Peptides against a protein of PDB entry 3T7K. Designs and how they scored, part 64

Target 1, 248 residues: chain A of PDB entry 3T7K
Amino acid sequence: KAEKILARFNELPNYDLKAVCTGCFHDGFNEVDIEILNQLGIKIFDNIKETDKLNCIFAPKILRTEKFLKSLSFEPLKFALKPEFIIDLLKQIHSKKDKLSQININLFDYEINGINESIISKTKLPTKVFERANIRCINLVNDIPGGVDTIGSVLKAHGIEKINVLRSKKCTFEDIIPNDVSKQENGGIFKYVLIVTKASQVKKFTKLINDRDKNETILIVEWNWCVESIFHLNVDFTSKKNVLYQKK

## One batch from the design tools (peptide; made by RFdiffusion4, then SolubleMPNN)

Design b2_p14_5_s1 (from b2_p14_5 with I7P N8S D10Y)
Fold by OpenDDE base, seed 1:
Structure b2_p14_5_s1 (fold): chain B 248 residues (1-248), chain A 14 residues (1-14)
Amino acid sequence: as target 1 above (248 residues)
Amino acid sequence: SLPEPDPSKYYQLP
């Protein structure tokens, strides 16, 4: 029983982690270790649900997984930790050799490289990254790698409210939705935001929009534009990286 | 056995 194992410690830390894992712990944990982790205030979930109030991600490094990308939308993400935190913790707990009266593992020693306090601090903001960027409604091509559901789910987690899926070969201008944001006079709001996969789509959509709505602002990006925005928790409109077409 | 990180068993989005 976990209680008997933990009874050797005079004081147990409460880490207060509600976590998901990605790129690690695929086989899960045994019942005893789950109970140990729970007693230490570490709860690991299989899937992301908003109701669980997740605050932690375990991963070996920055990953482009759905879980990792969504973890950056946690409110807040308190910790992004390497799996070695759990491994070392369980090793110390199961060790019979050490007359350890206390568990001496610091969460900060296990931070994922590249997820710094600047990124973590942005997860405390009251808004999501795309919300801050005035991107509310987007058009997504149906042939996007990773699938529209997964990509769409990530984008929604980061503040995109409406995702319109475009049938790239068959779509017309009428199929393209505007980014319906309140006209803030001073904000560079793009009326049409599109995520595309290839240059032929850029040509198609730019033509469709410009032929019917000539004076409107257009932003056409690759998925990587969204990924970079998520990893930085900031949209850099000055960057041309992963921008395929922009009309202001 | 203690769980180990396995970076080979995950799908990364393109």
Scores: peptide ipSAE 0.174, ipTM 0.755, DockQ to the pose 0.859
Fold by OpenDDE base, seed 2:
Structure b2_p14_5_s1 (fold): chain B 248 residues (1-248), chain A 14 residues (1-14)
Amino acid sequence: as target 1 above (248 residues)
Amino acid sequence: SLPEPDPSKYYQLP
């Protein structure tokens, strides 16, 4: 059926998209439309897997979803597109009135607002955002909104290798892991990095660390610090936004 | 009918 529909076009584009969707297309696509999209080099996946070599995200806007945050870790993210790209494409293909010999849809006309070439270019870097920031091992409180598994999965996608989950009410100093990064001579490395939810946790962890390891560097942040770092694909250590405690 | 974007059917992380 798709072949018959596409036979009216003299030339078919190959968009070379391997995509996931977030905030759109919850009902999926019919079999014919999936086949049409496949013939145009557009493959849509239900979930993110490294083996699929994903290069595209469809979303109506910037979203704080797991899929959207992880899409910024693609190698590279080639396109962040509005769902209207697919909608307009399928409309043109199904249109019997359009004597169009060619599909005239430009991917660049459908970019998600706020995901510009500066962000896309950073996804071509050989390192992940937290890797570049010398953050390898992090402590995460167990009461984090969104859950430790989801938050942890996003952080790992962006270069955090080890996530230690802290039971905030019962943890001791021995439960806190150091950020084991080789001291590069010129980089501000924090020995202890923690993501917390409450001011009481800041007081607890700062006391535990300072009582046992008085001279060490500490970074305590909110989840929003990580989110901002991901959306910018850069960690700004000069910003105090979402930083709850910092000791250099 | 073609799929339409529905921004109401997603979970955003807090």
Scores: peptide ipSAE 0.175, ipTM 0.756, DockQ to the pose 0.824
Fold by OpenDDE base, seed 4:
Structure b2_p14_5_s1 (fold): chain B 248 residues (1-248), chain A 14 residues (1-14)
Amino acid sequence: as target 1 above (248 residues)
Amino acid sequence: SLPEPDPSKYYQLP
């Protein structure tokens, strides 16, 4: 059926998209449209798997969804596109009125606002954002909104190797893991990195660390610090935004 | 019907 629909075009583009969707296409696509998209080199996946070599995200705008945040870890993210790309494409293909010999839809016309070439270019870097920031091992409080699994999965996608979940009410100093990274000559490495939700946790963890491991470097941040770092694909250690405690 | 964007059905992380 898809072949018959596409037979009216003299040439078919190959968009070479391996995509996930977020904030759009919740009901999926019908079998014919899936096949049409496949013939155009557009494959849409339900979930993010590293093996699929995803290179595209469809979303109406920048979103704080797991899929969107993880899409910024694609190697590379080639395109961040509005769903209107698919909509207009399928409309053009299904149109019986237009004697179109060619599909006239350009990917670049459908870029998500705020995902610029500077962001896309950073996804071509050989390292992940937190890897570049010398953040390998973090401590995450167990009461984090969104859940430790989801948050942890996003962080891992962006180069966090080890996530230690802290039971905030019961944890001791021995439960806190160090950020085990080799000292780079010019980079401020924090020995302890923690993502917390409450000011009481800041007080607790700073006390535990300072009492047992004096003079060590500590970074305590909110989840929003991670989100901002992901959206910029850069950690700004000069910013105090979403930093709850910092000891250099 | 063609798929439409539905920004109301997504879960945003806090």
Scores: peptide ipSAE 0.177, ipTM 0.758, DockQ to the pose 0.846
Fold by OpenDDE base, seed 3:
Structure b2_p14_5_s1 (fold): chain B 248 residues (1-248), chain A 14 residues (1-14)
Amino acid sequence: as target 1 above (248 residues)
Amino acid sequence: SLPEPDPSKYYQLP
């Protein structure tokens, strides 16, 4: 059926998209449309797997979903597109109008607002955003909204190797792990990096660390600090935004 | 059949 529909075109584009969707296409696609998309080099996956070599995200806008945040870790993210790309493409293909020589849909017309070439270019870097920031091991409080597994999975996708979950009410200094990175000259290396949710946790952890390891560097941030870093694919250590405590 | 709506499709992380 797909072949018969596509036979009206003299030439078919190959878009070479391996995509996931977020905030769109909740009902999926019918079998014919999936086959049409496949013939055009568009493959849509349900979940993110590294083995699939995903290069595209479909979303109506920038979203704080797990899929969207992880898409910025693709190697590279080639395209971040609005769902209207697929909608308009399928509409053109299903149109009963006369023999079209070519499909006239340009990917660049469907870019998600706020995902520019500067962001896309950073996904071509050999390192992840937190790796570049010398953040390898972090402490995450167990009461983080969204859950430690989801938040942890996003952070790992962006280069954090080890996530230590702190039981905020019961943790001691010995439960806090250091950020084990070699001293590199060009980056603020923090010995202790913590993601927290409450001011009481800031007070607790700063006391625990300063009482036992007084001269060490500490970075305590909220989840929004990580989100902003991901959306920019850059950690700005000069910004105080979403930083709850910093000791250099 | 595309699988059931992944909660991550519709729900933003806080």
Scores: peptide ipSAE 0.137, ipTM 0.674, DockQ to the pose 0.345; fails the geometry check

Design b2_p14_5_s2 (from b2_p14_5, 4 letters changed)
Fold by OpenDDE base, seed 3:
Structure b2_p14_5_s2 (fold): chain B 248 residues (1-248), chain A 14 residues (1-14)
Amino acid sequence: as target 1 above (248 residues)
Amino acid sequence: SLPEPDPSKYKQLP
């Protein structure tokens, strides 16, 4: 059926998209439309798997979803597109009125606002955002909204290798892991990096660390610090935004 | 009917 629909076009584009969707297309696509999209080099996946070599996300706008945040870790993210790309494409293909010899849909007309070439270019870097920032091992409080598994999965996608979950009420100094990175001359390496939710946790962890390891560097941030770093694909250590405690 | 964006069906992280 798809072949018969596409036979009216002399040439078919190959968009070479391996995509996930977030905030759109929850009901999926019918079998014919999936086959049409496949013939145009568009594959839509339900979930993110590294083996699928995903390069695209469909979303109506920048979203704070697991899929959207992880899409910024694709290698590279080639396109971040509005769902209207698929909608307009399928409308044009199913249109019997248009004696079109070619499909006239440009990917660049459907870019998500705020995902520009500067962001896309950073996804081509050989390193992840937190790897570039010398953040490999972090401490995460167990009471984080969204849950440690989801938050941890996003952080790992962006180059954090080890996530230590802290039981905030019972945690001792011995439960806190160091950020084990080689001393690089360029950029503040923090020995202890913590993501916390409450001011009481800042007071607790700063006391525990300073009482036992008084001269070491500490970074305590909110989850929003990580989110802003992901959306910019850059860690700005000059910014105090979402930083709860910093000792250089 | 073609799929449409539905912002009510996604969950944002806090």
Scores: peptide ipSAE 0.254, ipTM 0.782, DockQ to the pose 0.815
Fold by OpenDDE base, seed 4:
Structure b2_p14_5_s2 (fold): chain B 248 residues (1-248), chain A 14 residues (1-14)
Amino acid sequence: as target 1 above (248 residues)
Amino acid sequence: SLPEPDPSKYKQLP
C-alpha cells in the first residue's frame, strides 16, 4: 500500500533517521504510515536501546522525559525535531492535490528550539558528559522522585558506570562508594558524589564521610544538577546551582 | 532554566 502511495514521487529522500518520540505520537502510527516512513529512511522505535544506534528524537519542545534526557546521549544525536516534520511529511505524501514530483521537506526547518548546533556538536564527543566531568561512580538515595531505576538509567546513558543506591535511613559510611576515577591533572575530582533529595541527607552523609574520611572531596547535588548538566552536555563545577554541599 | 516537564502521559522525571 505504501509503495502505491509513494509511486507518484520520482525521487524519495532518505532521511536516515532512527528516532524515538516523546511528548508526541502517543497513539503511534498506522501500518501504512510506518511503511511510508521506513521507505523514507525514518525508523521510529518505541524504546531506547544502544544497539539501535538512535540518532534522532521527536518532541514538541525540550522536555524532562527519560527519552529526551537519554536522546542527548546518542552517538551522535543528529537531529532533535518537532513532530510537525512527520506530520507535514505524511500530509504531503497523502495529498492527492499536490502534483509534487519530489518531497521538499527540510529537516532543519523543524529543529526543536534550544537544541542548537552547540548541543548537537557535543553529542559527537567521544566521551559522555559525566565521564568528561570525572564522575564514574555515584551514590543515589533510594527515595529519589522518579525512582532509582529511571534516574539510574538516564545517568548510565550519560556515562555513570556505577550507581550505588543508598538506603538513606539505614546507610552507614561503609555503604557509600567512592568515585573511582584516575586523578586527572586539570580538575577537582570528587571522591564522593551523592545525589540526594533532602537537607537531612546532606547532614547525614557529610557527617558520615567527614568523620571517617576527613580529608576527602565531597559533592552532594540534587537531581536538577544532573538534569542541567545533561541539557548543557557540560558539567559546570563553578555553578553552585543545585549543589547542596561541596568540599574541594 | 530547567525545561518544563512533559505534559504528556509519559513518566515525567520530577
Scores: peptide ipSAE 0.238, ipTM 0.774, DockQ to the pose 0.259; fails the geometry check
Fold by OpenDDE base, seed 5:
Structure b2_p14_5_s2 (fold): chain B 248 residues (1-248), chain A 14 residues (1-14)
Amino acid sequence: as target 1 above (248 residues)
Amino acid sequence: SLPEPDPSKYKQLP
């Protein structure tokens, strides 16, 4: 069916998109439209897998979804597009009235507001944002909103290798893992990195660490610190925003 | 115009 619909065009573009959707297309696509999109080099995946070499996200705007946050870890993220790209494309293809011999839709006209070339360029870097920040091993409180699995999965996509889940009420010093990174000459390395939700946790963990390791470097942040770092694809250690405790 | 994506249909992280 798709071939017959597309046969009216003299040339078909190859958009070379391997995409996920977030905040749009919840009902999916019909079989014919999926086949059409596939013939145009547009592959839509339900979930993010590294093996799929995803390069695109469809979303109406910047969102704090797992998929959107993970899309900023694509290697590279080539395109962040509004769903209207697909809608207009399919409308043009299904239109019998348009005597168009060619598909006249430019994907650059459908960029998500706020995803600029500066963000896209950083996704071409050989390292992930937290990797560049020398954050390899973190401690995450078990009562984090969104859940440790989802939050952990986003953090791993951005270069955190090890996530230690802390039972915030029951944990001891021995439950806290160090951020084991090789001392690079030019980077402040925090021995302990923690993501917490409450001021009481800051007091607890700072006490536990300082009572045992008085001279160690500590970074305690909110989840929003991670989110801001992801959206900027940069960790700003000069900012105190969303930093609850820092000891250098 | 696609209806604005219903915020109920996607889970934003806190």
Scores: peptide ipSAE 0.258, ipTM 0.761, DockQ to the pose 0.597
Fold by OpenDDE base, seed 2:
Structure b2_p14_5_s2 (fold): chain B 248 residues (1-248), chain A 14 residues (1-14)
Amino acid sequence: as target 1 above (248 residues)
Amino acid sequence: SLPEPDPSKYKQLP
């Protein structure tokens, strides 16, 4: 069916999109539209897998979803597009009135507001955002909103190798892992990095660390610190926003 | 009918 619909066009674009969707297309696509999109080089996946070499996200706007946050870790993220791209494309293709021998839809007209070329360019870097920040091993409290698995999965997508989950009520100093990074000459490396949810955890962990490892560097942040770092694809260590405790 | 964007059908992280 798709071939017969597309036969009216003399030339078909190849968009070369391997995409996930968030905040749109919850009902999916019909089989004919999937075939049409596939013939145009557009493949939509239900889930993020590294093996799929995803390069695109569809979303109506910047969203704080697992898929959106992980899309910023694509290698590279080539396009962050509004769902209207697919809608307009399919409308043009299904239109019986369009005497158009060609599909005239430009991907650049459908960019998500706030995902600019500066963000896209950073996804071409050989390193992930937390890797560039010398954050390899973190401690995450078990009561984190969104759950340790989801939060941990996003953090790992962005270059955190090891996530240690702390049982906030029962943990001791021995349960806290160091951020084991090789001393690069010029990098402010924090020996202990923790993501916490409340002030009582800050007080507990700072005491535990300072009582046992008095001279070491500590970074305690909220989840929002990680989110802001992901959306900017940069860790700003000069900002105190979402930093609960810092010892250099 | 063609798919439409629905910004209400997603789970935002806290």
Scores: peptide ipSAE 0.261, ipTM 0.787, DockQ to the pose 0.794; fails the geometry check

Design b2_p14_5_s3 (from b2_p14_5, 5 letters changed)
Fold by OpenDDE base, seed 4:
Formats: C-alpha cells, sequence, structure tokens
Structure b2_p14_5_s3 (fold): chain B 248 residues (1-248), chain A 14 residues (1-14)
C-alpha cells in the first residue's frame, strides 16, 4: 500500500531520522503511515535505547518529559522537530492532487522553538553535560518527585555514572558517596553532590558532611538545577539558581 | 525560561 502511494513521486527524500515522540502521536501511526515514513528514512521508536542511535525528537515544544530530556543526550541530536512535520508530510503524500512530483517538506521549517543550533551543536561534543561538569557520582534523595528510577535514568543519559539513593530519614554520613573524579587543574570539583527536595535535607546533609569531612566541597541542588543544565547542555557553576548549598 | 510542568497535557517530570 505504501509503495503504491509513494509511486507518484519521482524522487523520495531520505530524512534519516531515528526518532522518539513526546507530547504528540500518543496513538501512534497506522501501518501504512509507518511504512511511508520508513520509506522516507523516518523511523519512530516507542522508547529510547542507545542501540537505536536516535537522532531526533518530535514534540510540540520544549517539555520536561523523560524522552525530551534524554533526547538532549543523543549523539548527536540532529533535529528537534514539531509534530507538524509528520502531519504535513503525510498530508502531502496522501493528497490526491496528481500535480505533486516531489515532496516539498523541509525539516528546518519545523524546529522546536528554543532548541537552537547552539544546543544542537553541544550534542556533538564527545562528553555529556555532567561529565563536562566533573559530576560522576551523585546522591539522590529517595523522595524525589518523578521517582529515583526515572530521574536517575535521565541523569545517567547525561553522563552521571553512579547514582546513590539516600533514604533521607535514615541516612548517615557513611551512606553519602563522594563524587570520585580526577582533579582537573581549572575546575572546581565538588566532592559531594546531592540532589534534594527539602530544606531539612540540606540542613541534615550539610551537618553530616561538615561534621565528618570539614574541608570538603559540597554542592546541594534541586532537580531544577539538573533540568536547567540539561536544557542548556551546560552547567553554570556561577549561577545560584536552584542551588541550595554550595561550599567551595 | 524552563517550561512549567503541565501534567494536564503531558506527563512531565516535576
Amino acid sequence: as target 1 above (248 residues)
Amino acid sequence: DLPKPDPSKYYQLP
């Protein structure tokens, strides 16, 4: 069926998209449309797997979804596109107007607002955002909204290797893991990095660490600090936004 | 500015 529909075009573009969708196409695509998209070099995946070498995200706008956040870790993210790309493409293909010898849909016309070339270019870097920031091992409180698994998965996608989940009510100093990174000459490495949800946790963890390891560097942040870092693909250590405690 | 969570439309992380 797809072949018959596409036979009217003299040349088919190859978009070379391996994509996931978020905030759109919840009902998926019918078999014919999937095949059409496949013939155009557009493959839509249900879930993110590293083995699929995903390079594209479809979303109506910047979203705080797991898929969207993880898409910024693609190597590289080539395109962040509005769903209208697919909609207009399929509309054009299914159009009975015999006059269309070619598909006239340009990917660049469908870019998600706020995902600019600067962001896309950073996805071509050999390192992940938290890796560049010398954040390898973090402590995450177990009561984080969204759940430790989802949050942890996003963080891992962005270069955090080890996530230590802290039981905030029962944890001791011994439960807190250090951020084991080699000292780079020019970068403030924080020995302890923690993502917390409450001011009481800040008080607790700062006390535990300072009582046992007085001279160590500490960074305690909110989840929004991570989100902002992901959306910018850069950690700004000069910003106090979403930083709850910092000791250099 | 970061998008505000809109759980009514999409499942977004807090």
Scores: peptide ipSAE 0.228, ipTM 0.751, DockQ to the pose 0.255
Fold by OpenDDE base, seed 3:
Structure b2_p14_5_s3 (fold): chain B 248 residues (1-248), chain A 14 residues (1-14)
Amino acid sequence: as target 1 above (248 residues)
Amino acid sequence: DLPKPDPSKYYQLP
């Protein structure tokens, strides 16, 4: 059926998209439309798997969903597109106007606002954002909204190798892991990196660390620090935004 | 805010 629909076109584009969707198309596509999209080099996946070599995200705007945040870790992210791309494409294809010899839909007309070429270019870097920032091992409080699994998964996608979950009420200094980056030559290394949710946790962890390891560097941030870093694909250590405690 | 589940569909296919 898809072949018959597409037969009216003398040439078909190959968009070469391996995509996930967030904030759109939750009901998926019918079988015919999936086949049409496949013939145009557009494959949509339900979930993110590294093996699928995803290069595209469909979303109406920048979102703080797991899928969107992880899409910025694609290698590379080639396109971040509005769902209107698919809608307009399928509309054009299903149009009964016989005179369309070609599909005239340009990907660049459907870019998500705020995801520009500068962001896309950073996804081509050989390292992940937190890797570039010399953050390998972090401490994450167990009471983080959204859950440690989801948050941890996003952080791992962006180069965090080890996530230590702290039971905030019961943890001691011995439960806090150092950020082991001894092999990294770049300055600005924090020995202890923590993501917390409450001011009381800042006070607690700062005390625990300073009492036992007084001269060491500490970075305590909220989740928004990570989100901003992901959205920019850059860690700005000069910014105090979302930093709860910093000791250099 | 933290990562949230995917929001509802904003756009529908015709």
Scores: peptide ipSAE 0.036, ipTM 0.652, DockQ to the pose 0.102; fails the geometry check
Fold by OpenDDE base, seed 5:
Structure b2_p14_5_s3 (fold): chain B 248 residues (1-248), chain A 14 residues (1-14)
Amino acid sequence: as target 1 above (248 residues)
Amino acid sequence: DLPKPDPSKYYQLP
């Protein structure tokens, strides 16, 4: 059926999109439309897997979803597009107007607002955002909204290798892992990096660390610190925004 | 496989 629909076009574009969707297309697509999209080089996946070499995200705007945050870790993210791209494309294809010899839909007309070339260019870097920031191992409190698995998965997608989950009420100093990175000469390396949810945790962890390891560097942040770092694909250590405690 | 409704399509992390 898709072949018959597409046969009216002399040439078909190949968009070469391997995409996931977030905040749109909840009900998916019918079989004919999926086949049409596939013939146009648009493949939509349900989940993010590294093996699929995803290069595109569909979303109505910048979102704080797991998929959107992870899409910024694609290698590279080629396109961040509004769902209207697919909608307009399918509308044009299903249109019975005889005179359309070509599909006239440009991807660049459907870019998500706020995902600019600067962001896209950073996805071409050989390292992830937290790798560049010398953050390899972090401590994450177990009561984090969104859950440790989801949050941890996003952080890992962006270069954090080890997520240590802390039971905030029961943890001791021995439960806190160091950020084991080789001392590179030029980067502020924090020995202890923690993501926490409340001020009481800051007080607890700072005490535990300072009582046992008084001279060590500590970074305690909110989840929003990570989100802002991801959205900018850059860690700004000069900013105090979403930083709860810092010892250099 | 047709994309199934994924809760991740709409759930925003806090």
Scores: peptide ipSAE 0.236, ipTM 0.702, DockQ to the pose 0.363
Fold by OpenDDE base, seed 2:
Structure b2_p14_5_s3 (fold): chain B 248 residues (1-248), chain A 14 residues (1-14)
Amino acid sequence: as target 1 above (248 residues)
Amino acid sequence: DLPKPDPSKYYQLP
């Protein structure tokens, strides 16, 4: 059926999109439309897997979803597109009135607002955002909203290698892991990096660390610090926003 | 501007 529909076009574009969707297309696509999209080089996946070599996300806007946050870790993220791209494309293809010999849909007209070339270009870097920031091992409190698994998965997608989950009520100094990174000459390295939810946790962890390892560097942040770093694909160590405690 | 915190932010929004 898809072949018959597409036969009216002399030339078909190959968009070369391997995409996930977030905040759109919750009902999926019918079989014919999936086949049409596939013939146009658009493959939509239900979930993010590294093996799929995803390069695109569909979303109506910037979202704080797991999929959106992880899409910024794609290698590269080629396109972040509004769902209207698919809608207009399918509409044009199904249109019997359009004497169009060609599909005239440009991907660049459907960019998600706020995902610009500067962000896209950073996804072409050989390193992930937290890797570039010399953050390899972090401590994460177990009471984080969204759960340690989801948050941890996002962080790992962005270059965190090791996530240590802290049981905030029972943890001791020995439960806190150091950020094991090789000293780069020009980069501020924090020995202890922690993501926390409460001021009481800041007090607890700062005391534990300072009592046992007095001269070490500490970074304690909120989850929003990570989110902003991901959305900018850059860690700004000069910003105090979402930083709860910092010792250089 | 970055999106505000959403209770469903870790799930696919409809």
Scores: peptide ipSAE 0.105, ipTM 0.698, DockQ to the pose 0.153

